# Ledger of designs, part 78: peptides against a protein of PDB entry 7Q4I

Target 1, 281 residues: chain A of PDB entry 7Q4I
Amino acid sequence: HENSTIAERLYSEVRVLCWIMTNPSNHQKKARHVKRTWGKRCNKLIFMSSAKDDELDAVALPVGEGRNNLWGKTKEAYKYIYEHHINDADWFLKADDDTYTIVENMRYMLYPYSPETPVYFGCKFKPYVKQGYMSGGAGYVLSREAVRRFVVEALPNPKLCKSDNSGAEDVEIGKCLQNVNVLAGDSRDSNGRGRFFPFVPEHHLIPSHTDKKFWYWQYIFYKTDEGLDCCSDNAISFHYVSPNQMYVLDYLIYHLRPYGIINTPDALPNKLAVGELMPEI

## One batch from the design tools (peptide; made by RFdiffusion4, then SolubleMPNN)

Design b2_p15_4_s3 (from b2_p15_4, 11 letters changed)
Fold by OpenDDE base, seed 3:
Structure b2_p15_4_s3 (fold): chain B 281 residues (1-281), chain A 15 residues (1-15)
Amino acid sequence: as target 1 above (281 residues)
Amino acid sequence: SEEEEELEKLLKELK
């Protein structure tokens, strides 16, 4: 009763490796639930940890645990991917073990882009980095060329990329990527609506009682509205999603259907040349 | 990010 022909085509043409930031204490509590929900829709799924777990498919990176080591873990994760998996995918997604991702929507966004274009996407923030950087929690996706530039050109050069493991991982990778001319893309849809979200759906869909002086409104690169106009119909990610909420989202998105409503997908856009970006809205 | 964690705390307090 379901036609997935277009989704299957994109699965083959827009290959995504997802790596999940986790730690040994969260293997069973969080990471396992990613594997059982949205992570199964990645072409390849790897959990980056400090301890090996064969049941989870977790890799033990040579890093310490703790909040101050997230940047170190990100560097080692991409080094590992480049060494072992750079040809296994076209795009490389970082997500947290409490990030939920609709991988089909991400493939749709990425379809027109060449993986040889040095670009990455996510929820763009404006501070600290001139071109902006992508929120760590919302997840961010690098092209194959972006990964190559990060690992081969940026990481070995302390002038281009921070050598120590301290700092906010999303800001630090953003600085490194800018320094090797990896472009911070615009992930918004044709209506100017966001696709990557640093919070749960509830916080984006419901107008917040937060003051407009709240840091988030100063950090967002593109102006966004709250409420019904906050989010693309083809939204990609949400953060701070509990394990239980992951199963709820999986059910709502992939199983629950309103009887008599048929969704007709838009036509695929034309593919871009290498180095070409979609026009900003 | 550290900022996102601060937001999570704030949002929980507003709920």
Scores: peptide ipSAE 0.031, ipTM 0.728, DockQ to the pose 0.179; fails the geometry check
Fold by OpenDDE base, seed 4:
Structure b2_p15_4_s3 (fold): chain B 281 residues (1-281), chain A 15 residues (1-15)
Amino acid sequence: as target 1 above (281 residues)
Amino acid sequence: SEEEEELEKLLKELK
């Protein structure tokens, strides 16, 4: 009763490796729920931890645990990916163990881009990095070329990439990527609506009397609205999603259907040349 | 990050 032909095509043509930032204490509490929900729609799913877990497919990276080691873990995760998995995918998504991702929507966004284009996508923030950087919590996706440049060109050079493991991981990778000419892409849809979100859907969809001083409004790179116009119909990610909410989202997105309403997918855009980005909105 | 901590506080207040 379901036609998934185009989704299957994109699954083949836009291969995504998802790596999940986690720790041993969250393997059972959070990470396993990613594996049981949206993570199964990745072409490859790896959990990056400090301890090995064969049931979860968790990798023990040579890093310590704690908030101060997130940047260290990110560096080691991408090193591991480059060494073992660089040819297993075209795109490489970082997500947290409380991030929910609609992988099909991400493939749709990525379809026109060459994986040989040095680009990455996510929820773009404007501070600290001239071109912007992608919010860590919303998840961000690197092209294969971006991973190569990060690992081979940036990481070995302390002038290009911070050698110590301290700092905000999303800011630090953003600096490193900028320094090797990896472009911070625009992940907005054709209507200018965001696709990667650093919060739960409820926070974005429901206009809250959030103080205009709320940091988010100062950090967003692109102007965004609250309410239904906040979010693309093809939204990709949400953050701070509880394990239970992941199953709810899976049901709502992939199972629950309004009878008699057929959604026809838009035509795929033309593929871009290597190094080419979509026109600015 | 400081951002995550502020958000966690906000989310706790909204619950």
Scores: peptide ipSAE 0.020, ipTM 0.646, DockQ to the pose 0.192
Fold by OpenDDE base, seed 2:
Order: C-alpha cells, then sequence, then structure tokens
Structure b2_p15_4_s3 (fold): chain B 281 residues (1-281), chain A 15 residues (1-15)
C-alpha cells in the first residue's frame, strides 16, 4: 500500500482553497467532474458561478455570464473569499472547470513560502505586465497576503485596478497585483521545468506539436523546451482537460503503478522568511 | 466513491 505520510503533512501545513470558474450551463457538464476528481484534494473547494447550486457548492456571484465578464467574476470571487474564507486556507487557487490540478505538487512548490509573503504563482507570461502575469487557463495561486492586497488595496483604487468588468481576466489581475507589489513568482522546478500549463499534456509533451510562431512561445516568460523536458516531474496543472480525461488522469496519477518502481520524494526545502523568494534557477 | 464508480464506467466503455 502507498505511504502518503508526507502528502498528509503537506495537506495540513499548506492549506489550499480552490475556487473554480464556472457557469450554470457547466455545473453538470464540467464542474461536477472537477468536484469528483482533483477538487476533492483541495482543503476547500468552491465553485464560482452566476447561479447557486447546493449540490455542487456553487456560489452565485453578482455578475453576468460571458467572456466579457470573466474579470468581473474574478474580482467578485476574491472579494467573496476575502470576506468569508481568508482564514480557511493559506493559498488560494483559481482554476477553470476544465483545468486539472495535482494539488500535492502545488503544495510541494508552495511549502517553503510564507502565506504572508505577497506572491502568486502560475504559468508566467511576459506581455502587458512588466513583472509578468499568470495565464488564466493554467490556473494561478495567490498567497493569503496577495489576496488581502488585491481585495483591500488594489480593487478599491481605480488607479491601481480596473474598475469595470471588461478586459482579459489574467492580464487585469496581473496589473492589479503588480501595482500593490505582489510578486510574480517563479513556479519552475529545480531543473528549470514548468509546473503550470495552459494546454493539455499532449500539446507540451509532443515536440513540434505547435508552430514555432505559435503565440505561446512569444508569451512565455521563461525559456522552455518541448518534449519530455518541457514539464516538471512534479507538474501542477493542465488546461482544456475534458471531464472524461479528468478521470483518466486520476487513474494514471493516483492508481496506476509500474510494479517494482519506487519513487523516493526529495527532502523538503527550508522554509523561507516572510518576503523571501526561492533563488531563481 | 463517486469518482471510482465513474472511472469504472469509463474504463468499461473504453474496453
Amino acid sequence: as target 1 above (281 residues)
Amino acid sequence: SEEEEELEKLLKELK
């Protein structure tokens, strides 16, 4: 049988609230499958919608539906979290209802950081925001202090944060966070491999799957390779994962084992002081 | 679990 002692320790020490961006039409089609798969490994799971759903644990935010309202939904989601749940977790993950997340790998990445450090992680993109911003589709995780600064310092100030609900959600939050000195962290592993991915595994693992002119290569903040070396052995997230593929991934990651191969986890790093980041690789 | 039940159904369908 598996030894999950370290994972259980991290579950307790690195508490993660996951909020899922969804809409009423996706409650049954997509969101419920998140709840039944990777979402169950969050310390707290909330679905942010425009309609309440007691079976799903969905919250009705005061926003309209559609792509033009995603920024509005993100603002309201974090306001809701700050008001009701800021002490329920140490870290706060945004994901889509077609994002798959290996929460244990996220806890491993976050372990050395203080939740009081104003930092957030994800797939970092370089355009529009000087320090970069995190791709919305790959999901991004804010420290408790980052949430506080976003909601209390940034959102109330139109000079720091866009007041209307239009714009690219991930870019707009990136601008707001930069303006309140929340740091865009480096989520790469010790080998320089990424952990958050805005596409399915196949798109990253297969060399030359995309054209060299594909926008992603111009947007990625850190140099990355294709193929098996594209991705950390401790990868955290993938996007555009179908409901069926979520169950497949759950089986492959948590159940299927090659007999006779035993993985020994690396030792946990030392904890960082408040405001300290891991050295860049 | 609900997840296990759904996975079992999916695996049967793929076979």
Scores: peptide ipSAE 0.011, ipTM 0.507, DockQ to the pose 0.021
Fold by OpenDDE base, seed 5:
Structure b2_p15_4_s3 (fold): chain B 281 residues (1-281), chain A 15 residues (1-15)
Amino acid sequence: as target 1 above (281 residues)
Amino acid sequence: SEEEEELEKLLKELK
C-alpha cells in the first residue's frame, strides 16, 4: 500500500553513516532503542562508547567517560570513522542516544549537495564561532570532505583544534571546522523553517510563555517562530526523546495514516556543483 | 556545556 521508490533512490544516492554518542551504562537503556527504531534507516549505524558491545555494534574508543570527555570522544569517533568507514557513506551524522532522526528527510535536504563540498548541517547557534556552530543535542551531519578536513587538517594542529578533551564538544568541533574552512550550512526549508531541533516536538510546536531572554532565543542563528511554523514538514531531528517515545514516533511517522490522504512529494532540486550551497532564503 | 546545563534546568522546570 506504500510507494517508497523515491526514498529507496535517496537511500542509495545519499548514503548516511550514523554514529551515536553513548556510554556503557546506556547500551541497554537507550542505545539499543535507537538501533531498533530510526537507526535501522541509516546506511551504516555505529555506537561510539568506551566499551565494546558486539550485540549493539558498539566501539570502544580510547577515552574516559563523563561530561568532560565528550569532546575527546567526538575526536576519537571521527578518527575511527575516517580510518575504517570514510568510503562507506557520503554523509556522517552525529547523534546522541536520546536523539530521534527522520533519515529520509535528512537525505532530502542533503540530496543537492556534493559530499566533496566542505559543509556540515544541524541546528545552528551563533555564539563563540563566527560562522556559527551546530547544537550537539540536535545532531549534526558532516560531508565526507568535512570529515577529511577535520581529521587530517584540524585535529593534528593544536592551533586549529583543541588538543585536550575538555570543553563543549559542539563548540569545539565548530571552531575546528571553521578553522579548516568547512562551511556551517543552512538547514532550513524553502519556507525558512528549521529541520534540526534541540528539544522534543512538543516544546517547539506549542507556543510557550517562555521568557524571551531564555538562552535558546539568544543562541539560535536564524530567527524562528513557535507553533506550527516552528518546524519544517520535513523536520529531521529532535532531542531528549525517551526510549518509549522513539517507538511512538516510529509508529506516528511510518505507520499511522489518515485514510484517503495521499502526500505527493515535491520534485527533487537540481544538484549543486562542488563547493556550491543552496541560495539564501 | 552551557547549552546542556540550561536545557537541563528548562526540562526540570517543565516537569
Scores: peptide ipSAE 0.020, ipTM 0.653, DockQ to the pose 0.236

Design b2_p15_4_s4 (from b2_p15_4, 12 letters changed)
Fold by OpenDDE base, seed 5:
Structure b2_p15_4_s4 (fold): chain B 281 residues (1-281), chain A 15 residues (1-15)
Amino acid sequence: as target 1 above (281 residues)
Amino acid sequence: SEEEKLFEEILKELS
């Protein structure tokens, strides 16, 4: 007795390919739980690894394992997507195997944008990259045009994109994307609340006595509050979500209902022209 | 990632 008509429409009109950063040791421990929860709501789901796993739908990329190879894996993942899957979706989400994503909320955010607009979204950080870069753990989503520019224009040019596999993957892709004029979008809702989060909900929702000198407050591109105003009602992602908590979140978000309360969705905004962004808040 | 590098600092601050 649930009405999902609008969600089904957006599933068709805002196609999302999700690729999950993982490794062979995490195929069973973490990645399979993504596949069994939020990953099933992607239009296409691929696990990027160093070993093939047909049960998981994992791809063996030509990279080594370890923290120092994450940038290399990201480059090879997008090369693989461009070669095999660039027309299978309109938007391309990177997430970790401990990231949880509400894909319907991401489709809602992306709906007005053209996939031919060179733009990407996520939790924007301000250091190292002038326009900002998106936090790796919170997940970030590229338009089809952004993927094209990254793979075709940036990666082949060592002056635009780091050729070796070292460095922080989120910073490095941020540098490359800026160098090919891919815009770092604003993922905040109409109330100025964030949608992509680098931590679990508890760390954002509960006001803490954390020092305001804490790195997060220095890194966040847009000022945000703690507490109930921390997060959009249409939040998209959280990081450091354990396998068990993925099932809990699936239950809470998609199954648990307060009896007698019906939430009516807001009207969809007008679609933007190619190259156009939403007005600043 | 920069996030992973800094996560250890978060745990220290929140503990």
Scores: peptide ipSAE 0.029, ipTM 0.709, DockQ to the pose 0.261
Fold by OpenDDE base, seed 1:
Structure b2_p15_4_s4 (fold): chain B 281 residues (1-281), chain A 15 residues (1-15)
Amino acid sequence: as target 1 above (281 residues)
Amino acid sequence: SEEEKLFEEILKELS
């Protein structure tokens, strides 16, 4: 038997809408496996596509398919969310159909923040955007106020937000959000360990897996290490997770238990005022 | 994303 009282509380108090970036060719191959694993732990789960799928709960956005249209799809996805779902959640997560997310850990990170604070979280990268931007693959989560500012203030203004659909979607949304004073938050835990990861666990956990000249080390906004100290015990996301690995992760995280070991969660932090951020680590 | 493109390039280099 397990005690999920705190997780149930956070499910109610920190409502998360997860939207999944996908396409019609991936509805069966990838997206349905998100729905059958970590996506079921979101308060609301929507698949953003170019074709409707009632079984998946996929929305047909008015965009073309292909990697050159990802920015266009992101803009239309958030427009759709703002129009139909802005009050269905407090926080709005973008993830890919090969991103795995531990939603309970995300709720824990978000708990102290007001949804009316213009902030977003993810794996922060330093190039192109002064305050940084969040990795698209690791997934990023916007507050309700951040979504409002993005859709209402940024998108309608070509000087604030790129009007065409070209460019790297994560960089472009990062530029737009900065231009409307949405803050790029720090998603690290109290020990300074990362929570959002742009690669599979293996690439982060194994020392010397990558060369020090690897672009990732030049892109990360905060210093990070390899090995077990790379990652928070309350890690939130990993990218490039295959459909099969999603089921493995679900089993390992939610079902497999070492007998006789009981984890006592840390106390919840105090809630922050609107506009207030956690102290920098 | 730029990250995805870069990762794909890395995977090609590692293969």
Scores: peptide ipSAE 0.031, ipTM 0.718, DockQ to the pose 0.238; fails the geometry check
Fold by OpenDDE base, seed 4:
Structure b2_p15_4_s4 (fold): chain B 281 residues (1-281), chain A 15 residues (1-15)
Amino acid sequence: as target 1 above (281 residues)
Amino acid sequence: SEEEKLFEEILKELS
């Protein structure tokens, strides 16, 4: 009884390769649950690791493990994607093995954009990078052109992209992308609500008396609120989602329905020209 | 419970 015609259309027209940042110790603990939930809605799903896992479809990248190697892993992951998969998708999502993503909502956001536009989206943070950078945990998505520029133009040039593997992964890729004129897009909806979230839904949707000095409020590029106004009805991602919560979210989003309530999707926006961004809010 | 609140808020957001 479900009508998925528009979702199916977008699945075909807005192809997304999702690569998941993981490690061998998390293949069974976390990554497999991504594969069994939201990851199955990607056009292509790859787990980037230091060890191969044929059951998971994990790739062994030539990198070490540990937090100090996340930037190295990101560089190698996108190199691998460019070499083997650049034509398999239009958009390339990085997510962690504890990130949950509503891929249909991401396709909706991406629909108007050309994959040949050098742009990437995510939860935009303001420090360190002039145009901003996308939070690593919330996940971020690069256009095909952005991947090309990153791998071909930025990575080979130490002046444009950090050659060592140290540093904050999300900041470093943000610097590299800025240096090759990949634009940090605005992922907010038409109401100015965010779509990519660096925390669990609970932390965003439930109003809390958080300290205003909490780092997040200093890092967010765009003004945001807590509570129901925090998040787009077409939210894309949440971070720190446990394996169990992934199944809960999958059930709530894709299976549980209030009887008699029918949602009518908004009309798709017009497609943008290459290099064009959505109007500012 | 916090879990119940989370579910309620998720449902509200999805509506």
Scores: peptide ipSAE 0.007, ipTM 0.518, DockQ to the pose 0.028
Fold by OpenDDE base, seed 2:
Structure b2_p15_4_s4 (fold): chain B 281 residues (1-281), chain A 15 residues (1-15)
Amino acid sequence: as target 1 above (281 residues)
Amino acid sequence: SEEEKLFEEILKELS
């Protein structure tokens, strides 16, 4: 038997709306498996598509499909969220239909922060944006205030936010958010280990899986290592997770237990004031 | 996403 008391508390106190970027061709192939696995642990789960799907709870956004429309889809998704769901959650996660997320670990990271703090978290990259931007693959999470600033202050102003739908989605939102003083937070744990990962665990856990010239090492904002020290024990997300692997991860993380090993969770940190961030590590 | 585009290019080169 499990004791989930603290997880249940965080489920109530750190409400997360997850929106999944998908398309009609992936509703059955990928998106439904998100809904059947980690997505069920979100407080609210919405699939953002170009076609409605009542079984999936997919929304038809007024956008075309294809890689050149990802930025457009992101803008419309957050506009939709702001209009219909801004009070349904405290935090708003963007993920892909091949992203796997341990929502409890995200709630743990977010717990000390006020949702009225203009901040967002993810896998921070250093190019293109001075404060950095969050890589789109592993997903990124905006506070309620960050969503408000993005939709109300940034999007309507072409000087602050790109008006057309072209460009790298994660870079463009990063630029917009910086321009409205939404802070790019540090998602690392107290040991300096990352929590959001743009690849599958294998790519991070296996030393020398990639060479030193791999672009990721030039893009990552914070210095990171390979091997077991790459990743927090409270890692939040991984990308390029197949539908089958989502069920495997669900089993491994939530069901499979080594008998006789008991993990005691760390105490929750003190809550921060509005506008306050955790100290740099 | 930026990393997806770059990663896909790497995979293409490895194939």
Scores: peptide ipSAE 0.031, ipTM 0.703, DockQ to the pose 0.226

Design b2_p15_5_s1 (from b2_p15_5, 8 letters changed)
Fold by OpenDDE base, seed 4:
Structure b2_p15_5_s1 (fold): chain B 281 residues (1-281), chain A 15 residues (1-15)
Amino acid sequence: as target 1 above (281 residues)
Amino acid sequence: SKEEEDFKKFLEELK
């Protein structure tokens, strides 16, 4: 038997709507496996597509398919959320259909923040956007206020937000959010370890002599290392996770236990005032 | 995407 009292509390107090970026060809191949694994731990789970699927809970957004339409799909997804679901959650996570998320760890990170604080979190990258932007693949989470500002203030103004559907989705939303004073938060834990990851766990955990010219090392906003020190014990997301690996991760994280080892959760931090961020590390 | 292509290259460099 497991004691989930704190997790249940956070489930109620830190409500998360997860929307999954997908397409009709991936409904059965990828998206359904998100629904059957980590997606079931969201307070609300919606799949954003170009075709409706009632079994999956997929929404047909008025966008075309293809890589060149990801920004358009993101804009329409958040418009849809704002119109229909803005009060259904406190936080709004974007993830891909090959992103795996430990939602409890995300709630823990978000707990001290007010959803009325204009902030969003993810794997922060430094190029193109002064305050940084969050990697699309690692997933990123907006506060309710951030969604409001994005949809109501940014999207209607071509000077603040790109009206064209072209461009890198994560960069473009990052620009829009910066222009409406939504803060790019620091998702690192108290030890300075990351929580959102744009690759699979293996790539982060295993030190490799990779080319230092690899784009990732030039893009990361905060210094990070490979190995066990790369990743928070409360890591939130990984990208490029196959459907099979989602089930493996689900088993390893939620079922497999080392007998006789009890992990006592850290005390919850104090709640922050509206507009207040955690101290810089 | 460039990211996916770079990721594939990264995988090839992993020991």
Scores: peptide ipSAE 0.030, ipTM 0.706, DockQ to the pose 0.194
Fold by OpenDDE base, seed 3:
Formats: C-alpha cells, structure tokens, sequence
Structure b2_p15_5_s1 (fold): chain B 281 residues (1-281), chain A 15 residues (1-15)
C-alpha cells in the first residue's frame, strides 16, 4: 500500500556500495543481521573481513585481526573496491557491523552532488585534522572521485598517508583525504540538524545529565543540541545498534505506520556542478 | 577504541 516511486528513482540514480567492517567471529553474531536488515537496501553490499564467507559474501583481506589493524583493513578494503567495484556505484559507504543506516535518506542527501566531486560525508569531528574527519562508528561515505584519490594518490605516498597499520582508522583516513584535497562535507539538513550519529537513537534523543566534559561535545565539529532537535527527520545512521535492535528499527522505520498520517516528500534539490558544494549553514 | 571505552562510561552514567 506504499508509493515508493521516488525511492526507486533514487536507488537507480544514486548508487551506493556499502562495505561493512567485520571479523570472522562476528560473521554470524552481527554481520548476517546487517545483511538481513538495512544492508539489503544498498545497491551493492560487501563484508570486509580476514576470512572468506560465501554465505555472507565476505571478502578475506590480507590483514591481521585486532583493533590495531582497523586502519590496515580500511586501506585494503578501499583498494579492493577500487580494483573490483569502482564502477559498480557512485558512492561508497563504510559502516561497522553494529551500524544501522537508512540508505534512502543517504541517497536524498547525496542526490545533488556529483560523484566526480572529491567529497565525503559522515559525523564530522574537529580534532587532529584541520578540516575535520568523519567518525568511524557513525559510518562515512566517499564519492567515486574521493575513492580514486585515496587509493591512487594518497595510499602510495607515505608523506600523504600513513603506511603503518596502527592508529585510529577514522583519523588516519581523514588525514589522507585532506592531503589529496578531498573535502570534508557538511551532512546537516537545512535546519542544521545532524544525519550521521555515533551512538544509538536513545542516547541522542533523550537529554542526559551526563558530564558536560564528555568527549563527544569536544569532538563534534558543528554545534548540536540534545532532545528532539538533535536529529534530522531524514537521519542516516546510528552506531552501537545490537542485532536485535536492527530488526526493531527495520520494523519501526519501514513497516509500522500511524494510521491516517501521510508523509509527503520534499522536492529534490537542483544538482550541483562538479566540485560544487551546498552552502554552509 | 577510545570511543568505545568512553561510550561504556557514558552508559554507566545513564544508570
């Protein structure tokens, strides 16, 4: 009983490849639940691991396991994508196996941008990188040109990109991308509300009497408020989502409806030229 | 990760 005409149009015009950061111990525990929920709405879904899994469609990257190898895995994942899948999509999303993504909302945000624009989006943090970097947990999406610059220009040059596999993966890719002039975009909606979130919905929506010294408030690039004004009506991602919560979110977002309330989508914005960004709020 | 550890502390403060 739904009209999905606009969503179907965006599915064809804004093609997204989603790669999921996982490991062999999480194939059954976490990754398969991504595949059974939001991952099915990607144009292409790939699980990046250290072991092959034909049921999951997991790729065995030439990296070791452990938290100290996440940066190495990210580098190898994008090398693999560039070699095998660079023309299969326009945009390339990194997510964790406990990240939930509303892919339709991401396509809506990306629609005006050219994939040939060197840009990437996510939850922007301000430390360590001058232009900022995108939180790893919230997930981040690179344009096709951004992937090309990262793999072809940044990775081969130790002066531009860290050769060692140690370090925070989100900070390190942020440094590399800045060094090849890939722009850290603004993912906020027209009201200045965020779309990518490094925590579960509950933690963003419910004001907590948490310490004002909580690192998140010091790290966030753009000013944000707690409560209902924290989050866009077209929010894209949440982190630390359990496998069970993924199914709950799928039900709430795509199946549960308040009877008699009809949502009318906003008109699509005009497309931008190559290299052009939306004006900052 | 530092983020995960800080998040766990955050959850404990919410209890």
Amino acid sequence: as target 1 above (281 residues)
Amino acid sequence: SKEEEDFKKFLEELK
Scores: peptide ipSAE 0.031, ipTM 0.711, DockQ to the pose 0.173
Fold by OpenDDE base, seed 2:
Structure b2_p15_5_s1 (fold): chain B 281 residues (1-281), chain A 15 residues (1-15)
Amino acid sequence: as target 1 above (281 residues)
Amino acid sequence: SKEEEDFKKFLEELK
């Protein structure tokens, strides 16, 4: 017996459409396992591919395959979402087919924000974009207004958004969003711990796994700690999660319980006005 | 991506 009343409330009030970046070769190998694990907790789940798959609910976008087409796929994905699904959700998550997401924790983070606020969240990196950009692998979530601005204002203007399909997907969308005044939000919890992670939990939790010269430490926008204090208790995402590990994480997060320990959720914060952000930590 | 390449290198170092 579990009390999920607050989670159910947030499921209704903080509607999330998750779109998964995938390709035909990964439909069965990876994407299917997203659908069978964390993806089922999205309000809507769509797989963005180059080939249609009715079993997976995959959409064939008019893009080629390969790493050089990820930016093109992202643009087409959000165009598709705007055209068909902009009112089906309040928030729009991009994730990879090897990203694992705790959607309830994302809803908790997003709860105070208005979907009409032009903002997006993720693992913020500092290079290339003045306000920062969100790591593609960790997944990033746009407000409805952010999607509108991206599709309607940014994409049609080559001066605001790269028309070519080449480039780093996460950097390019970051540039476009900045150019239309979509704010790169702070996804850290009240203790300053990150919620979106571009690697598996092990890489973040175990100190000294990476050299101090590892690019990640230079890329992160906010100072972060290693070890157990690296990650929020309400962490949202991890990247490079294998299909098998997705099931492990599902078990650990949603089934395995230490007997006698009751986790009482914190009270929900007050809702913010349109355009208002949470205060900096 | 840079992230993927660096991650792969990281994994190799863990072996």
Scores: peptide ipSAE 0.032, ipTM 0.722, DockQ to the pose 0.172
Fold by OpenDDE base, seed 5:
Structure b2_p15_5_s1 (fold): chain B 281 residues (1-281), chain A 15 residues (1-15)
Amino acid sequence: as target 1 above (281 residues)
Amino acid sequence: SKEEEDFKKFLEELK
């Protein structure tokens, strides 16, 4: 038996629309496994593709396929969300079809924030964008106000947002959001541990002989460590998760329990005013 | 992508 009272409360108060970046070749191979695992814990789940799939709930966006069109797909995805779903949620998560997300932990992080605050969260990288940008693979979540500003203010203006479909989608959206004063939030927990991760748990948890010159250490906005101190106990996302690993993670996180150990959740923080951020750690 | 390429290299080194 479980006591999910707090999780149910947050499900109602912190509504999340998850949109999944996918393509027709991955509908069956990857996307359906997201739908069968962590995606079912979103308030609304939409797969953004170039072909419609009623079984998957995939939308055909007016874009071509390939990595060169990822930015185009991201723009069209948020346009679609704004037109059809802007009031269906408070927060809007982008994830890949090989990203795994613990949605309850994301709701916990987002709880104090107003969805009318122009802010977005993810794994923050420091290059190219002054305030930083969020890694595409780790997934990133926009407030409702951030989506509004992106679609209504940024996208129509070529001076604020790149009009062509080329470029790294995460960098380009980061530039656009900065140009309309959407803040790049700090997703770290109270201990300074990250919550969004661009790699699998094993990469972050196991101390590696990786050279400190490895690009990740140069890109990460906040100082981070390897080992158990790498990751929050309330981590939100991991990338490069295979379909089989999604089911394993679902089992480990939601089913497997050490007998006799019961965790008491921390108290919820106070809600912030519109425009207010949590103090930096 | 840079991220994907470097991840593949990491997996090889993790063995």
Scores: peptide ipSAE 0.032, ipTM 0.724, DockQ to the pose 0.149; fails the geometry check

